# Peptides against a protein of PDB entry 6IDX: the designs that were tried, part 303

Target 1, 380 residues: chain A of PDB entry 6IDX
Amino acid sequence: KELAKLSADVTFATEFINMDGIIVLTRLVESGTKLLSHYSEMLAFTLTAFLELMDHGIVSWDMVSITFIKQIAGYVSQPMVDVSILQRSLAILESMVLNSQSLYQKIAEEITVGQLISHLQVSNQEIQTYAIALINALFLKAPEDKRQDMANAFAQKHLRSIILNHVIRGNRPIKTEMAHQLYVLQVLTFNLLEERMMTKMDPNDQAQRDIIFELRRIAFDAESDPSNAPGSGTEKRKAMYTKDYKMLGFTNHINPAMDFTQTPPGMLALDNMLYLAKVHQDTYIRIVLENSSREDKHECPFGRSAIELTKMLCEILQVGELPNEGRNDYHPMFFTHDRAFEELFGICIQLLNKTWKEMRATAEDFNKVMQVVREQITRA

## One batch from the design tools (peptide; made by RFdiffusion4, then SolubleMPNN)

Design b2_p27_5_s1 (from b2_p27_5, 11 letters changed)
Fold by OpenDDE base, seed 4:
Structure b2_p27_5_s1 (fold): chain B 380 residues (1-380), chain A 27 residues (1-27)
Amino acid sequence: as target 1 above (380 residues)
Amino acid sequence: MSLEELEELFKEYAKYVPLPEEPGPRL
């Protein structure tokens, strides 16, 4: 207990480290000494002293043995562990993941998604906080090629809905530390969109062009009886599609693929448009047809608006930016749905279409409409 | 969605900014 308290002092820590004190603490944990296991309080203070000593940055985390890691991971996996030991063990694992890529790999092998999620299904907010902190650390330190697989593994175990039901909708106020971890998780979740945001459309990729054609089909062929496809030659068909792409509000109505060559938002805008068209088909058709039936200069160009809105949402959500330690602003909304970004897009595109009408906007007012919509979204 | 439903969604979706805890006693 006194050691744990004194370990927070840098002068004491320096002298204790110079006396191989950390090595003694690690060996005590590694030995699984029955004394430490029988006295949960003594183990909890030993782990506290270890963490406080390591937080001074005097000793590299890479000095930690695999036996120590397994012992700490063992405390996280044991169903009857003391809450004080579990909390400190989660904190130590978080710090290990954050400070060492070599320790990240070892911890990722020893801990399962199911174990981490089990610590969210408790009433103790401190345990929930450290469990989310460890999840966030694992996401942050995961290789880029592994982040999506890890996210999918957590999604398959219903991480989002468990956080929503057991943390956000819990009978306890959210503390600042938990709010920060929820913010970090939100940022890391939106950073999974960065690849698509930075992916340029290839105008020669037929599969990508077929998505644009599907947007046209959903908007204009869903009401047309397939029996009235006139056998009009290839040129009339191209001219018809050019008209349809103009009515969809693409800037390049001859080759809409060119509108998706700019990054950001690249292909992410097309993903949002396709999601809206498939999941919210009635809303999509309504927005497109309402603007396509206008012969006045007050048409809202859906395609252009969807691209610029996607870009604006990425800017507002800071997609591709690292989480800031000083922020704790999270959105409970983003825990209500697995496709929360696409759902937000579907809401915001309706807001944009409304704002366009209310302003009686023309194509010249486009940037003013986008600025008003930005202010509306950022104040919400 | 009505405008009211959109505004309710925006209110449900409003940023939970925790009020800065008054500096409780430093643990």
Scores: peptide ipSAE 0.006, ipTM 0.377, DockQ to the pose 0.113
Fold by OpenDDE base, seed 1:
Structure b2_p27_5_s1 (fold): chain B 380 residues (1-380), chain A 27 residues (1-27)
Amino acid sequence: as target 1 above (380 residues)
Amino acid sequence: MSLEELEELFKEYAKYVPLPEEPGPRL
């Protein structure tokens, strides 16, 4: 207890470290001494002193043994651990992940998604905060190629729904620390879209062109059986498609694939359009047909609008940017759906279409409509 | 989706800025 208090002092910490004091603390934890395990308070103070000493940055986190990691991970995996030990154990694991890539790898092998999620299903908001903080640290330090797999593993365990029901919809006010961790998780989740946002469409890729053709089919041929494979389009069929792509509001009516070669938003805009067309088909068809039937120059170009809206949403949500330590602003709605970005797009494209009508806009007003829509989204 | 449902969804997408907790005693 006295050691834990004194460990916050840099002068004491320096002298204690010079006396190999950290090595003694680590060995006490590693030994699993029945004394420390029987006296939860002494273990909690030992872990506190260890954290406070390490926070001075005098000793590298890489000094930590695999035996120590296993003991700390053991406290996180035990269902009957003292709350004070659990909190400090989660904080130690977070700090290990944040400060050492070598420790990240070892921790990722010892801790399961199910264990982390179990710590969200509690009434203690501090435990919930440290559990989300550790999830965020693991997400941040994961190799880029493994981030999506990790996100999928958490989604399979209903992380989002558990956070929504046990944290956000809890009977307690959300503290600043929890709000920050929810913000960080939101940012890291949207950063999974960066790859698609920066992926250019290949105008020669047939599979990508077939998606654009599917958008046309859903809008104009919704009653026609998909069994009519897009056979070799005769010149009349190409001319028909050019008209349909104009009615869809693409900038390049001849080759709509060219509209998706700009990054951002690249293929992410096409993903959003396809999601809207498949999941919200009635809304998609309504927006397209309402504008395709207008000969009054007040048509809202869906394709162009969807591309620029996707880009604008990426800018507003700061897709591809690291989370900022001073920000605590999160959106509860992003925890209501697994495809929250695509659902946001589906709402915002309806807002854009409404705002276009209300402004009695023409194609010349496009940038002005987008500015008004940006202001509407950022004030919500 | 009605305009009212869209406005409710927009309100659900509203930034939840936590009310500044009165600074509880710093542990």
Scores: peptide ipSAE 0.018, ipTM 0.462, DockQ to the pose 0.123; fails the geometry check
Fold by OpenDDE base, seed 2:
Structure b2_p27_5_s1 (fold): chain B 380 residues (1-380), chain A 27 residues (1-27)
Amino acid sequence: as target 1 above (380 residues)
Amino acid sequence: MSLEELEELFKEYAKYVPLPEEPGPRL
């Protein structure tokens, strides 16, 4: 206890490390001595002293043995461990992941998603905080090609709904530390959109063109009597599609694929439009048809609006930016749905369409409408 | 849309998403 308290002092830490004190602490943990396992308080203070000593940055985390990692991971995986040992073990694993890529790899092999999720299903908010902190550390240190796989593994274990039910909707006020970890998790989750946000549409890709054609089909052919088979000539069909793409509010009525070549938001805008059209079909059709029937220049260009709104939402949510340690602003709404970004888009596109009507906007007012919508979203 | 209407839309949204049934407590 006194050692753990003194280990927070840099002068004491330096002298204690120079006396090989940290090596003694690591060996005590590595040995799995029945003494430490029987005296939970002594082990908890040993782990506290170890963590406080390492937090001074005097000793590299790479000094830690695989046996030590296995012991710490063992305390996290045991169903009956003292809360104080579990908290310090989670914090040690977080620090290991954050400070060493070699330790990240070893920890990712020793700890399962299921074990981390189990520590969220407890009443202790401090354990929940350390568990989310370790999840966030693992996400942050994951190779780019593994981040989506890791996200999918957590989604399969219902991470989002467990956080919503056991953390956010818990009968306890959210502490600042937990609010920060929820913010970090939210940022890291939205950063998974960065690839799609930076992906340009290939105008020659037939599969991507078929998505644009599907948007047209859903808007205009879903209510059309199948008896209006698109008649004779290929040229009449192309001219018809140009009119339909104009009614959809694309900037390039001849080749809408060109509107998705700008990054950001690239293909992410097309993903949002397709999601809206498939999941919220009535809302999509209403927005498109209400504007397609207007000859008064007060039509809201859906395609252009969807692209610029997607870009705006990425800017507001700071997609592709690292989480800031000083922030704790998380949105509980984003924990209510697995497709929270696309659903936010679906709400905001309705807001945009309403604001456009209220302002009696024309195509010249487009940037003014977008500014008003930005102010509405950022104040919410 | 007022801020209040946006907050109401978010509150409605939070009501209508069926929470996946709690996986029973793994003992």
Scores: peptide ipSAE 0.026, ipTM 0.519, DockQ to the pose 0.049
Fold by OpenDDE base, seed 3:
Formats: structure tokens, sequence, C-alpha cells
Structure b2_p27_5_s1 (fold): chain B 380 residues (1-380), chain A 27 residues (1-27)
């Protein structure tokens, strides 16, 4: 207890570390001594002293043994651990992940998604906070190629829904630290869109072209079976599709694939359009047909609007930016749906279409409409 | 979701900014 208190002092920490004191603490934890296991309070103070000593940045986290990591991960995996030990163990693992890529790899092997999520299903907001903090650390330090798989693993365990129901809709006010961790999680979740946002459409990729064709099919041939293979378009069919792509509001109505070559928003805009067309088909068809039937030059160009809106949403949500330590602002709505970005898009495209009508906009007013819509979205 | 359902959702799920709690004792 006294050691844990003194370990917060940098002078004491420096002297104690110079005396190999931290090595003694690590060995005490590693040994799993019956003394520490029987006296939860002594273990909690030992872990506190260790954390406080390491927080001075005097000693590299890479000094930590695999045995120590396994012992700490063991405390996180045990269902009947003391709350104080669990809290310190989560914090230690978070710090390990944040400060060492080598420790990240070891921790990612020792801890399961299910164990982390179990710590969200508690009434203790501090434990929930440290559990989300560790999740965030793991996401932040994950290799880029593994982030999506990790996100999918958390989604399969209903992370979002558990956070919504047990944290956000909990019977307790959200503390500043929890709000920060929810913000960080939100940012890291939206950063998974960065790859798609930065992916240029290949106009020669038939699979990507088939998505654009599917958008046309859903809008204009909604009663037609998808089995009509795109392959044998006579020039008359190409001219028909060119008209349809114009009615869809693509800038390049001859080759709509060219509209998705700009990054951002790249393929993410096409993903959003396809999501809208498949999941909210009635809304999609209504927006497209309402504008495609207009002869008064007040048609809202859906394709162009959807691309620029996707870009705008990425800018508003700061997709690709790292979380800021000074921000605690999260949106509970993004925890209501697994496809929250695409749902937000589906909403904002309706808002855009409404605003376009209200403004009696023409193609020349496009940028003004987008500015008004930006203001509307950012005030919401 | 209708635009009305959205406006309700935005009202229900407005950006949460926690009140600055007094900094609990830094552990």
Amino acid sequence: as target 1 above (380 residues)
Amino acid sequence: MSLEELEELFKEYAKYVPLPEEPGPRL
C-alpha cells in the first residue's frame, strides 16, 4: 500500500527502479505466490505499484516476461477475480498493448474477444471503461490487415449491442473517461472504412461494373430477375443504359465507373449506394424515380450526390484520423446498428434530396445544397 | 427509417457530452 502510493512519485520511482524494485514486483506476480493469490489486496497494490512505476516511462514495457503477461491475462480471464485486480490487470494490458508491438502480439494470443466482452456485461463502469480501453488499444495496435477481422470477431460477439445496452443505456451517467473510450472506439470503427474510401474503382473490373449495373437494375427493372446477364448489350442497350445512368445522376453517364475513381470516397460511395439499394430499396427507388421523372431541371443527381455525400460524411466523421485524447464526444446512434455508416448515409441522402427540393435547386446549385446539408448534418 | 424516425433517433441519440465530473482520484 505504501509502495503503491510512493510509486506515483517520480523521484521514488527512479530510485526504486534503480534498485531493481520493479523486477522484484514482476517476479512476485510471475511466481503466482500463494500469498498474493490469497491476499487480493496485496496483489492489487502490487499491480498498482507496477503500473505507477511503468507510467513514469523510465523502464521499457519490453522488459515484461511472457509469464507476467500470462499471469495478468489470467486475472482478466478469471470469472471470480477481485474488481481491483481486474481493473489493474486491464490497465496493465492496455499499457502493454499501447507501448509495445511485441507485447501486443502476445496479448492478442492470450486474450479472447469473449473475455473482453464479458467485462462489459457488468454494473461497474470502471471495469467497462478499462475493457473498452483495452479493446481500443488492441484495435489501434492491430496490423492494418487484421483490423477488419478483429472488428468482425467483436461484431460476432455483439460488442456494439452490448455497449449500447450495458454501457450507453445503463442506469448510470456516462463518466468522462468512458465517453472518451466510446469516442475512441467510434473513431477506430469508422477508420475501418478508410480502405474502401481510398480504394479507386477499376473501370475494367467486371465485378465492380456489375454493382453499378445492379444499381440500374434495382432502380429501373425492379420487377426483373437478376439472371439477365450484363454481357450482350447491343449498342441500343448501351444507349439505353447511358440514359439510365444519366437518370441515376452519374456525372459520367457513359461510364459511371469513372465517378468512383476519385479517392476519397472511392468505392465506399458505391458500397453505400448498393447498401441503400438493397436494404432500403423502396427509399432508393423513390429517390431515383422521383428525380428521373423530372423534366424541369430540378432533378437531384443521385449518383453525384451520393458520392459527394459519402465524402462529406467521411470528412465529418474524420475517417482515417487518429482519435484525439482531448475528445469525449461520441454518438450513441452509431451503436444502434452494425452498418451505422451506411444507415447514416441512407438518412443523409434523404435529407439531401429533401433539401434539394426545398431549395428548388438545379445542377448549378449543387455545391450550395451540399453546404446546407453539411450544416444540417453537423448540427444534428 | 423515415425522416421523422430519424429526427426522433437524432433526438434520442443526440451527441453525448459528459458533464465534467470532478476528476475522481487518479488511481
Scores: peptide ipSAE 0.009, ipTM 0.400, DockQ to the pose 0.161; fails the geometry check

Design b2_p27_5_s2 (from b2_p27_5, 9 letters changed)
Fold by OpenDDE base, seed 3:
Structure b2_p27_5_s2 (fold): chain B 380 residues (1-380), chain A 27 residues (1-27)
Amino acid sequence: as target 1 above (380 residues)
Amino acid sequence: MSLEELKELFEKYAKYVPLPAEPGPRL
């Protein structure tokens, strides 16, 4: 206890580390000594002293043995562990993941998604906080090519709904530390959209062009089988498609693929449009047909609006930015759905279409409408 | 969805800004 308290002092920590004191603490944990295992409080203070000593940055985290990692991971994986040991073990694993890529790899092999999620189903908010912190650390330090697979593994174990039900809707006020970890998880989740946000449409990619054609089909040919690939359209069919793409509100109504070549938002805007058209088909068709039937220059250009709204949402949500340590603002709404960004887009595109009507906007007022919508979304 | 329903939805799901925590007890 006195060691744990004194370990927060940099002068004491420097002297204790120079006396190989940290090596003694690691060996005590590694040995699984009956003394530490029988006195949970003594082990909890040993782990506290270890953390406080390592936080001074005097000793590299790479000094930690595989035996020590296995002992700490063992405390996180065991169903019957003291709360005080579990909390400190989660914090040690978080710090290991954050400070060493070699330790990240070893921890990722020893810890399962199911074990981490089990620690969210408890009533103790401190355990829940350190479990989310470790999840966030694992997301942050994962190779870029593995982040989506890891997100899918957590989604398969219902991470979002467990956080919503056991943390956000819990009978306890959310503390600042938990609010920060929920913010970090939100940022890391939206950063999975960065690749699509920075992907340019290839106007020569037939599969991407078929998505634009599917948007036209859903809006205007609702009963037509999607298996009818647009056969080599006669000039009359090409002229029809140009009219349909104008009614969809694309800037380039001759070649809508050109509207998706700018990054951001690139292909992410097309993904949002397709999601709206497939999941919220009635809303999509209503927005398109309400504007396609107008001849009064008060038409809301859906395609242009969807692209600029996607870009605006990426800017508001700071997609591609690292989490800020000073922020603790999170949106409970984003934990209500697995496709929270696309659902937010579907709400905001309806707001945009309404605001356009209320302002009696024309194509010249487009930027003013977008500014009003930005203020409405940012105040919410 | 009315503007009022949308405002109510946004108010209901408004960003949580925690009150500045009093400095919690030291570990």
Scores: peptide ipSAE 0.019, ipTM 0.371, DockQ to the pose 0.130
Fold by OpenDDE base, seed 5:
Structure b2_p27_5_s2 (fold): chain B 380 residues (1-380), chain A 27 residues (1-27)
Amino acid sequence: as target 1 above (380 residues)
Amino acid sequence: MSLEELKELFEKYAKYVPLPAEPGPRL
């Protein structure tokens, strides 16, 4: 207890570390001593002193043994561990992951998604906070090629719905630290969109072009009497599609694939359009047909609007940026759905279409409408 | 300080300090 308090002092920490004191603390934990096991409070103070000493940055986290990691991970995996030990153990694992890529790899092998999620299903907000902090650390330090797989593993275990029900909708005020960890998780989750945001469409890729054809089909062929059999020559078909792509509001109505070559938002805009068209088909068809039937130059160009809105949402959500330590502005809405970004897009495209109508906008007012929509989204 | 000296110090401390009913320091 006194050691844990004194360990926060840099002068004491320096002297204690120079006396190999931190090595002695690690060896105490590693040995699983009957003393520490019998006195949970003494173990909790030992772990506190270890954290406070390591926070001075005098000793590298790489000094930590695999035996120590296994002991700490053991405290996290045990169902009947003291809450104070569990808190410090989660914090130690977080710090290990954040400070050492070598320790990240070892911890990722010892801890399961199920264990981390079990610590969210408790009433203790401090345990929940450290569990989310460790999840965030693991996401942050994961190799880029592994982040999506990790996200999918958490999604399969219903991470977002557990957070929503047990943390956000808990009967307790959310502390600043929990709000920060929820913000960090939100940022790291949206950063999974970066690849798609930076992926250019290949105008020669048939599979990608077939998605644009599907957008046209959903908008225009769903009401068309089957009597217009696709039998007239390739040129008439191409000319018909050019008209449809103009009505869809693509900038390049001859080759809409060219509108998705700009990064950001690249293919992510096409993903959002396809999601809207398949999941919210009635909303999609309504937006497209209401504007495609207008001859008054007040048509809202859906394709252009969807691309620029996707880009704007990426900018607002800071997709591809690292989380900032001083921020705690998480959005509870993003925990309500697994496809939260696409759902946000679906709400915002309706808002854009409404705002366009209310402003009686033309194509010349496009940037003004987008600015008004940006202000509406950022104030919500 | 050796591991043994630290163990002895903790055993000594655990005997002399009644476990305060104080909730562990909220970090």
Scores: peptide ipSAE 0.005, ipTM 0.309, DockQ to the pose 0.010
Fold by OpenDDE base, seed 2:
Structure b2_p27_5_s2 (fold): chain B 380 residues (1-380), chain A 27 residues (1-27)
Amino acid sequence: as target 1 above (380 residues)
Amino acid sequence: MSLEELKELFEKYAKYVPLPAEPGPRL
């Protein structure tokens, strides 16, 4: 206890480390001594002293043995561990993951997502906080090839729903530390959109062009009686598509694929449009047809609006930015749906369309409408 | 969804900005 308290002092820590004190603490944990296991309080203070000593940055985390890692991971994986030991073990693992890529690899092999999820399902907010912190650390330090697998593993374990139900909807006020970890998780989740946001459409890719064609089909062919015979020549069909792409509000009416070559938002805008068209078809058709039937200068260009709105949402949500240590601002809404970004897009595109109508906007007012919509979204 | 329902959704799911806790003891 006194050692744990004194270990927070850098002068004491330096002297104690110079006396090989930290090596003694690690060996005590490694030995799995029946003494420490029987005295949960002594083990908890040993782990506290170890963590406080390591937090001074005097000793590299790479000094830690695989036996020590296995003991700490063992305390996290065991179902009947003292809360004080579990908390410190989660914190040690977080620090290991954050400070060493070698330790990250070892920890990622020893700990399952399911074990971390079990620690979210408890009433202790401190345990929940350290469990999310370790999840965030593992997610942040995952190599690019494993990030998607990690994200998929968290999605498959319904991490979002567990956090929503056991943390956010818990009967306890969210502490600042938990709010920070929820913010970090939200940022890391939105950073999965970065790849699509930075992916340019290839105008020659047939599969990508077929998505644009599907948007046209959903908007215009779903209500049209199949009696319009396919027999009008290929040129009339191309001219018809140019009209349809104009009515959809694309900037390039001849080749809408060109509108998705700019990054950001690249293909992410097309993904959002397709999501809206498939999941919220009635809303999509309504927005498109309400503007396509206007022979006045007050038509809202859906395609252009969807692209610029996607870009704006990425800017507001700071997609591709690393989480900031001083921020604790999270949105519970993003934990309510698996496709929360696309749902937010679907809400915001309706807001944009409404704001456009209320302003009696023309194509010249486009940037002004977007600025008003930005202010509406950021103040909400 | 009305702007009020959107505001209620945004208020109900309002940005949890915890008040700056007094600097708790650094863990």
Scores: peptide ipSAE 0.011, ipTM 0.330, DockQ to the pose 0.125
Fold by OpenDDE base, seed 1:
Structure b2_p27_5_s2 (fold): chain B 380 residues (1-380), chain A 27 residues (1-27)
Amino acid sequence: as target 1 above (380 residues)
Amino acid sequence: MSLEELKELFEKYAKYVPLPAEPGPRL
């Protein structure tokens, strides 16, 4: 019966498409709001039939006119639109963005992030789901050059805080469909880290070397009176820095820049280390100094651990992978902070340091500690 | 197509095109 219904629906869709039925539906939407505004139910059915007919894949989405797009975008921007029309209009725009790059460009010009955010600030979960789905579609189909600008625009609008307060912390259960859209948004947000994850450090770039030097300064010079900058010659400074880079736990303690030439995690590991050192300075200094003062071979190498942990977190979070259909595993914690990845790194590096101590690990046990930490993170 | 012919067409289609249930993830 479902197969006979589906076959009847495909046959009927094919017959209706052969009768130019989709063209008639599009022209009705294009002919404007005054007649259809009195018949909101009939417009909602028109938009439903249009979606279901297009979902058969018999007709290309590229057949849609700019006038039709403007009408649909108009229903999304109107403050007093019927909920049934709004829901279908959001779904049409999502499908247009997903199925046509030419329609993506036109929709991205007609719709503002602020309009989509207004549809997150409602009690209707279906409207919120379609609004996030359209955000995700726009994010997924954005050209690489525009993807960061879109992310910055979402951050400036406090999208994270709105989702956290109006969706996740809502007095209602999260449905599977919303959970999937939150998962997709999480994956697409972490995929912004891919560029930094695949960026090799240039050992000749002075600005990148200055970041490594700043990590040393924060760890070892924060308590040193700046008056005692030893005017000791360039060679004593190089020898001192080599000792400090060894105490920081870099694999290449002579030239730590070489540890960041491997991709993944490339420069993303250095970004995480710098974030920890600046935002969680007491935690950073504690981890470094607790291990730098140990002469018992049980020192946890911070630099090596930070690099391998960053790589592990990228693997666990599938950084650079496309969202998978049917997954709905989102973490509310990633919506609590704008720099959620760096905060996760800051938690996990403390867990690693604790696990290293508990295991009484040496440098030879490094891979075993990393395996235990992986299991701890994946079970949380 | 008149509004009435369209309404009849939609009533015919409404038997075959269920109102989309809850918004399933379309990704």
Scores: peptide ipSAE 0.000, ipTM 0.291, DockQ to the pose 0.013

